# Ledger of designs, part 69: peptides against a protein of PDB entry 3ESW

Target 1, 322 residues: chain A of PDB entry 3ESW
Amino acid sequence: NNIDFDSIAKMLLIKYKDFILSKFKKAAPVENIRFQNLVHTNQFAQGVLGQSQHLCTVYDNPSWHSIVLETLDLDLIYKNVDKEFAKDGHAEGENIYTDYLVKELLRYFKQDFFKWCNKPDCNHCGQNTSENMTPLGSQGPNGEESKFNCGTVEIYKCNRCGNITRFPRYNDPIKLLETRKGRCGEWCNLFTLILKSFGLDVRYVWNREDHVWCEYFSNFLNRWVHVDSCEQSFDQPYIYSINWNKKMSYCIAFGKDGVVDVSKRYILQNELPRDQIKEEDLKFLCQFITKRLRYSLNDDEIYQLACRDEQEQIELIRGKTQ

## One batch from the design tools (peptide; made by RFdiffusion4, then SolubleMPNN)

Design b2_p15_1_s4 (from b2_p15_1, 9 letters changed)
Fold by OpenDDE base, seed 2:
Structure b2_p15_1_s4 (fold): chain B 322 residues (1-322), chain A 15 residues (1-15)
Amino acid sequence: as target 1 above (322 residues)
Amino acid sequence: DEIRKLRELIKKLQE
């Protein structure tokens, strides 16, 4: 009896697809109750939910993408990408080209476009006067600053002229295209939008220990790739734990299609206690939010994303960033 | 060999 292996394989694939799709069906009433209870009783869970409501969708704005592309020097960017791509003579085509694009965007953003702002320059004394600035504290935004999703304004006094300079912490990434300065928050915010504007799959990674960065899904590498605009870093997830010797507890990635605990990718040593939420509850929370984000997707899209998720989970367990 | 082929087929179908 010639076992029709092709028929069995097809049947298994159908059953497997159906099984996977069954996990992404509308949440059962019991899951909704569990979610509500978790969010209402656990502050960390509430924080993750709050971030997901913003970070998972805010960058999917076509009008913002157009503004970004109109603002960047695309001729310079693509010239540099083409140059680097041509040097290596890779046959991998468009897939590897995108990795070169992300690397150039990292270079361009840090070297040509955006500025790190530990302290602002004095508005009166001009450029390169930040050394003369003394922090006075923080206050709420004024009427103009409030137009650009500003929650906090840092206040500085110039030791030379005595004038006050305001450093508003804008959360509007379009305003950041104008100001072109900030700290890790502003850098990551605008850079996430920039990557999204090129049609890339991007996640915003929040670290509880006051840092933020991106992940880009490389079709060439077939995985999520660490991207830090502040560091001009591509595929170096170890920089925080090893190079900085940073202690960390949680890294959560927020994307259009899901929320994922990516702590295992970045917390390689010096792990802080994970005491903010039960591990099972965090896993449930991320899965629940991810499920909600995918409610509008078709079965094929859900299946493809589920396969990607499984591959990522295997990667995170095996630690194979080689 | 058959299990390997099945795994390869599953992998290709996931691509």
Scores: peptide ipSAE 0.007, ipTM 0.439, DockQ to the pose 0.093
Fold by OpenDDE base, seed 4:
Structure b2_p15_1_s4 (fold): chain B 322 residues (1-322), chain A 15 residues (1-15)
Amino acid sequence: as target 1 above (322 residues)
Amino acid sequence: DEIRKLRELIKKLQE
């Protein structure tokens, strides 16, 4: 009896696909209750949900993508990408080109486009006057600042002229294309949009210990790649734990297709207590939000994403950033 | 844990 291994393999694949798809069906009433209870009783869960409602979808705006592409020096960017790509002897059309693009975007963004703002320049004294600025604290946005999704305004007094300078912490990435300055929040926010504008799969990574960065899904490497615009860093997830010796508890990635606890990728040492939520509840929360984000996708899309998720989970467990 | 997950998966595939 010649066992038709091909038939068995096909049957197993079908059953596996059906099983995976079954996980992404409409949530059972019990899951909805668990979710509602979790987000209402756990502040960390509420925070993750709140962030997901914004970060997972905000960057998928075609109008914003157009504005970004119109604002960037695309000729310079592609010239540099093509130069480096050709230098390494790659053929056109290879998936690796996108890695070169992201690396150039990191260079361009940090070196040519955006500025780190520890303290603003004095509005009265002009450029290169930040050394004269004394922080007075933070306040809410005024009417003009509020138009650009500003949550906080840092207030500074000039030691030279005595005038007050406002540094609004804008969350509108289009406004950041104008201001072209900020800290890790502004950097990551705008850079996430920039990467999205090139049609890339990107996640926003939130670290509880006051840092944020991106992940890019490299089709060449077939995995999520660490990307930090502030550091001009590509595929260096260890920089925080090892190079900075930073203590961290949670890193959560937010993308259009899901929310993922990526702490294991970045927290390599000096782990802080993970006491904000039960591990099982966090896993449930991320899965539940991810499921909701995929409700409109077809079965093939769901299956492909589920396969990607599985590979990522394997990677995170093995601790091998290959 | 991986073996347990695999067993659970196999069980589900046999349903």
Scores: peptide ipSAE 0.005, ipTM 0.396, DockQ to the pose 0.114
Fold by OpenDDE base, seed 1:
Structure b2_p15_1_s4 (fold): chain B 322 residues (1-322), chain A 15 residues (1-15)
Amino acid sequence: as target 1 above (322 residues)
Amino acid sequence: DEIRKLRELIKKLQE
């Protein structure tokens, strides 16, 4: 019996595709019940859901993308990208150009565009006066600050002139294009929008231990790449665990196409107890939210994303220390 | 285990 291996291969591929697609069908009633119970009984799960409702969709705003591209010095950015790309003689193909773009955006953002703000300058005394500022605490936004999705305002008193300076913690990334200052939250928020404005596949990574960064899907490397705007870092997922010796428990990535536990990429040592949720429940939660985010996609899109997800999971299991 | 074997087979066939 000449086993038609080609026919068997085709049949296996069809069955596999059907199997993958079946996982992304509408959730069964039992899964909905499990999801509802989980988010109502587990605070960490509720937090992940709440973040997903914002972070997975907020950056997919064409009007914001236009404003970003109109605000940035695109001539400078592309000049620098072209210069670096030309050095490699195009030997690596066109896909590497996007990696050069992301690296330049990291440079441009940190060096030319945005500022770190531990303490604000005094509004009265002017530039380089942050050393004279004493924190008085935090309060709610005033009527003007509330227009820009501001939840908290830090209050500072100048030791030199005695005047009060307000540092509103804006969550509106368009306002951040104006203010051009902040901490890790403001940096990551605006930088995520910037990367999205160039049409890139980007995820927002939340770390439970008070840090945030991005991941970019590199077509050249064919994987998700660590990107930290605060550190001007590209493809250095080890910096937190190894360089900073930071202790961490959870890293969750939020993108338009899914929510993924990426802890294994970043937690290489000094792992804190993962006691906020059962591992099986976290896996279920991320898969359930991801499934909902993909409900409007066609079968081909679902299949391609599922293949990407599988490759990422293999990478995360193998612990490829880059 | 069967799904893993199937995935490996499919990967080889997509090469």
Scores: peptide ipSAE 0.012, ipTM 0.479, DockQ to the pose 0.363
Fold by OpenDDE base, seed 3:
Structure b2_p15_1_s4 (fold): chain B 322 residues (1-322), chain A 15 residues (1-15)
Amino acid sequence: as target 1 above (322 residues)
Amino acid sequence: DEIRKLRELIKKLQE
């Protein structure tokens, strides 16, 4: 009896697909209870949930995408992308074009568009006066600043003229298109929106130790790629642990299709204690939120994303063995 | 080796 291995393989694939799809069905009552208990009893879990409610959906705004595309110098961007793409002779296919686009967006954003603001310039003395600025502390937003999702305003006094300059920490990325300055939070916020505006699959990565960056899914590389707008960094997940010697405990990626613990990609050394939540509970939490984010997707979309998730998990496991 | 097999399986599942 020649075992039709092809038939068995097909059957196994069907069963596997069904099994995967079954995991994305509506949560059982027991899972809902576990989730509710976890977010009510664990502060870290509550924080992850709160972040997911914002970061997973906020950037999926077509109106914002239009504003971004109207604001950027698209002619310059695509000219540069086309130039770099042409050098490689098209040998690697059309999918690599997106990698060139992201690299150009990193360049454009850091060099031509956005500015790092350690201290603001004096509003009275003008440009290049930040050296004269003394921090006085932080306060709540005024009525105008509050229109742009501002939670905190840093206050500075000019040592030269004595005037006060306000540096609002805006969370509205559209306002950041106007101000064009900030720190890692503003950089990552606006850059995440920029990448989304080009139709890319993008995640916002939150690090518990006061840094944030992006990931985008490269169709060419067939994986999530580290992207840090502050550093003009492409596919260099090691920069924090190795180059900066940064100590870290958690890196969580937030995207429209899921929440993923990506700590293994970035925490290569100097790992801080992961004592904020049980590992099993964090895994459950991320999976539960991801499941909810996918409730409206069809079976094919769910299956494709599940395959991507599995590939990522394999990648994250292997990274520890190298 | 198991990871390779799993990748191959995933690749086949994506096909």
Scores: peptide ipSAE 0.007, ipTM 0.478, DockQ to the pose 0.132

Design b2_p15_2_s1
Fold by OpenDDE base, seed 5:
Structure b2_p15_2_s1 (fold): chain B 322 residues (1-322), chain A 15 residues (1-15)
Amino acid sequence: as target 1 above (322 residues)
Amino acid sequence: NFKEIAEKLLEKLEK
């Protein structure tokens, strides 16, 4: 009896697709009740939900993408990408071009475009005067600062001239295209928008222990790739746990198509207690939010994303990015 | 998973 392996394989693929699609149907009443109870009783769950409502959708703004592309030196960027691609890329196929683009954007952003700001320069003394600045504390935004989604303003006094300089912590990434400075929050915010403006699949990664970075989905590597604009880092998820010896408990990735616990990619040692939520409840929460984000997608899009999700979960279990 | 099994079966048939 020649087992028709082709027919069996085709049948398995059909059944698998149907099974996957069934998981992304509208939530059952019991799942809605569980979700509502979880976000009303668990503060960490409330935080994840709140972050998802902003970070999963805010960067999908075509008007912002146009402003970004008009602001960046695209001629320089593509010249550098083409140069690096011409050296190595032709043998590896066209998909590697996007990896070179992300690497150049990391270089361009850190070296040519944006600045790290521990303390602002004095508005009166000019450039390179941050060493003379003394922090006085933080306050709410004024009327002008409030126009640019400013949550807090750090206040500094110049030891040289005695004048006050304000450092608004803007959350509007378009304002950051003008100010060209910030800390990890401003860096990651604007850089996430920059990557999105090139049509890339990007996630914003929130670490509970006060750091943030990106992930980019590489079509060449066929996986999510660590990207940190502050560090000009590409595919180095180990830098926090190993190089910095940072202690961490949670890393959550937020993208347009899903919310994923990516802690296993980044927390390699010095793990802090994961006591903010039950593991099963966190898994449920991320899956539930992801399901909601995909409600408007067609069956083929849902299937493709689910295949990507499965590959990522296998990667995270096997530790293949280590 | 069923996908991996199916893909492996297809790969064997294409050889």
Scores: peptide ipSAE 0.023, ipTM 0.584, DockQ to the pose 0.140
Fold by OpenDDE base, seed 3:
Structure b2_p15_2_s1 (fold): chain B 322 residues (1-322), chain A 15 residues (1-15)
Amino acid sequence: as target 1 above (322 residues)
Amino acid sequence: NFKEIAEKLLEKLEK
């Protein structure tokens, strides 16, 4: 009886691995047709595809990682990480060190490095003059601003001196290392690059209701962890729905290895209508893009990522039942 | 899920 059960277990594991790997083979012609029709007929699907083409790969730039590491005060960061890690007596093992690193990077970024900019200071009057600034609207970038992937420039007039101050909305994260100011978009953009520069598995989370944040894969916790640089928040996915009482419809995570609907992690109450796409079509879209992102990976890498994906899906289902 | 079934079978064999 025992020999028969071991043989059955081994056979089931082999069949399971083969089944998983079969899902990541080249897309069938019917799947390609479905994908093309979806992105051409559904604006939300087109938006998700467009975001994936940028957000899934832009942060995997070794040159940018070097510039980041040269710009940050690494001595201060690691000193603080080592200090906090030592307080807990190292009992949890080496994998927890990365969680301490992410927590210190959140602290360092918000307190020492980057600034929130609701309104800019007047370029003529100097610091702490934002209260005197009146918005005049937005315009396109000038020739200099256009060098740094600037989509829009907010224009402000100083009520005190009458001078115009420009606030370019830069999308180049290397330019943000210089300017060191922005709103949620600039914060999340640069902080995503910072985390990637330390060799971490990171996703950019887009919320349809005008917020953005990160997820980091913790090897210690063995799951994706909510990270918000604006809030200096680690593992607090409930902040938006509960603390802010924010109404939300979609949260989509973009990473190098996949695109995932993570709405179930963050939308705990006040759910808005999910009317932009059919649920089955969104699931298909995310799976199709994820499959394409993994085409160059070997069978072992594909299998490991698929196991991680399965655990995340189980987590997301269970979180609604608690 | 075949994986979960296989893992449960293996756990029973280790006991």
Scores: peptide ipSAE 0.025, ipTM 0.587, DockQ to the pose 0.147
Fold by OpenDDE base, seed 2:
Structure b2_p15_2_s1 (fold): chain B 322 residues (1-322), chain A 15 residues (1-15)
Amino acid sequence: as target 1 above (322 residues)
Amino acid sequence: NFKEIAEKLLEKLEK
C-alpha cells in the first residue's frame, strides 16, 4: 500500500489549520470570567489592558498617515534608501527594500527631523539655551495644551532672563510633527506612527523600567526586528541588557493584531523579579487581548498570524535570531 | 510536536 504522503500531509495541514482556528474562536464564558477577574484584581493586568486599548489601534489612522507622509522629506528618504540598496548589490525585492527604508527612517528621524529634549530651550532667549533652564516641577496642561492629549507639563525657569518655559508632554503624535522634540515617549510615539504610515507591521514595546521602542516585522528576515528611534538602532535587542546593563522585568509589545510578552528578546541579563502578575495569567491576558483584536479577521488571516506567532515563540525560546 | 511534523512536511512539499 503506497502511503500517499502528499494526501496525509494535506489532511494534517487541514486538521492543523482547523485546530489553530479553534483557538481563536470567541472566548468561552469561562475565559471572559477569568479575564474580568484578572483585570479587576491585578493592577498590572489592568495597565496592560489600558495600554492595549490605546496602542493597538491609535496608529491605524489613515488621516494621520497622510499628514506624516506630507510632512516628511520623502524625496530625501527614498534617495538615501535607493543609494544604500544599490550598494548592497542584492537582487531587487520589496522585502529587503523595506529593511533599508526602516534603517533610513531611523537615520532621518534622529539626524534630520526630531530632537532629544532633556530640558527645553528658553522661549525668550532662543535656541541652544537649555543649559540655562532650571526645573520647577510639573503641572496640568492649560487650555491650548489640552487640545493635543497632554498629560503633564514640565515647567522650567531660565536662569538668564527669568522667564518661564513650558515643556508639555504631548501624546498627540500629530502635534509632535510640529514640535519635533521630546524624550523616549515622544520619540517612540511619533516614530511608531511614521513606520505605520509606510504600511509596515509595527508594534509598540513598553518596558516597565521606563523605556519604550518599536518592533517592525521584516518580511525579508521573517521575524520581528527591534527598532529604537532614540538610538537609531535596527536589530539590536541586546543594547538595553548588555550595552546599558539595564535591569528589566517586563517588555510588552502592542500591535494591531496582538499583544505579546517579548521580555525574552530584550532581557538577556540582570532580570528583575517578575512579581506583578503570575506568568500564566500574563500569558492568558496577552492571548485573550490578541484574540479580541483578531475577531474581525478571516480564517486565512487568523491562520497566517497564528503561524507568525508560533514562529516568534520558537525564536523567543531558542534565543537564536535566525 | 504536531507543529514540527507539519513544518517538516511543508518544507518537503516546497521542495
Scores: peptide ipSAE 0.023, ipTM 0.576, DockQ to the pose 0.086
Fold by OpenDDE base, seed 4:
Structure b2_p15_2_s1 (fold): chain B 322 residues (1-322), chain A 15 residues (1-15)
Amino acid sequence: as target 1 above (322 residues)
Amino acid sequence: NFKEIAEKLLEKLEK
């Protein structure tokens, strides 16, 4: 009996696809109860949910993308991309071009566009006066600052003139296109939007130990790639654990299509206790949110994303990003 | 994983 291996393989693939798709069907009542109980009883879970409600969708704004593209020096960016791409002898149409684009965007953003702000300059004394600024603390936004999704304003006094300078921590990335300054939060926020504006698959990575960065899905590398705008870093997930010797407990990635615990990519040593949530509950939470984000997708989209998820999970288990 | 096995089977059949 000639076993039709082709027919068997096709049948197995169909059954596998159906099995995968079945996992992304509407949540069962028991899963909803578990989810509700988890987010109401666990503060970390509530935080992850809250972040997902914002970070997973906020950057998918076509109007914002247009504003970004109108604000950036696209001629300079593409000139530099084309130059570096040509230098390495790549042909047009290779998926690697997007990696060159992201690398140039990192350069452009750090070198030409955005500024790190430890302390603001004095509004009265002018430029390069931040050394004279003493922090007085933080307060809520005023009426003007509140228009730009500002949660906190840092207050500084000038030691030279005695005037108060406000440093609003804006969460509106469009306002950041104007201010062009901030710390890791502002950098990552605006840079995430910038990458999204070029039509890229991007995730916002939150680290519990007060840092944030991006991941970009490289079609050339066929994986999520570490991207840190503050560091002008591409595919260097080790910089925190190894170079900085940073101690970390959780890294959570937030994207339009899912929420993923990416801690294993970045926490290579000096792991802090993961005591904020049970590992099984965190896994459940991320999967549950991811499932919700995919409810409107068709079966083929769901299947493709599930395949990416599986590949990423294998990568994270094997530690193959080095 | 099951997908990799199925893909490998398909690759073997296309040869």
Scores: peptide ipSAE 0.023, ipTM 0.573, DockQ to the pose 0.111

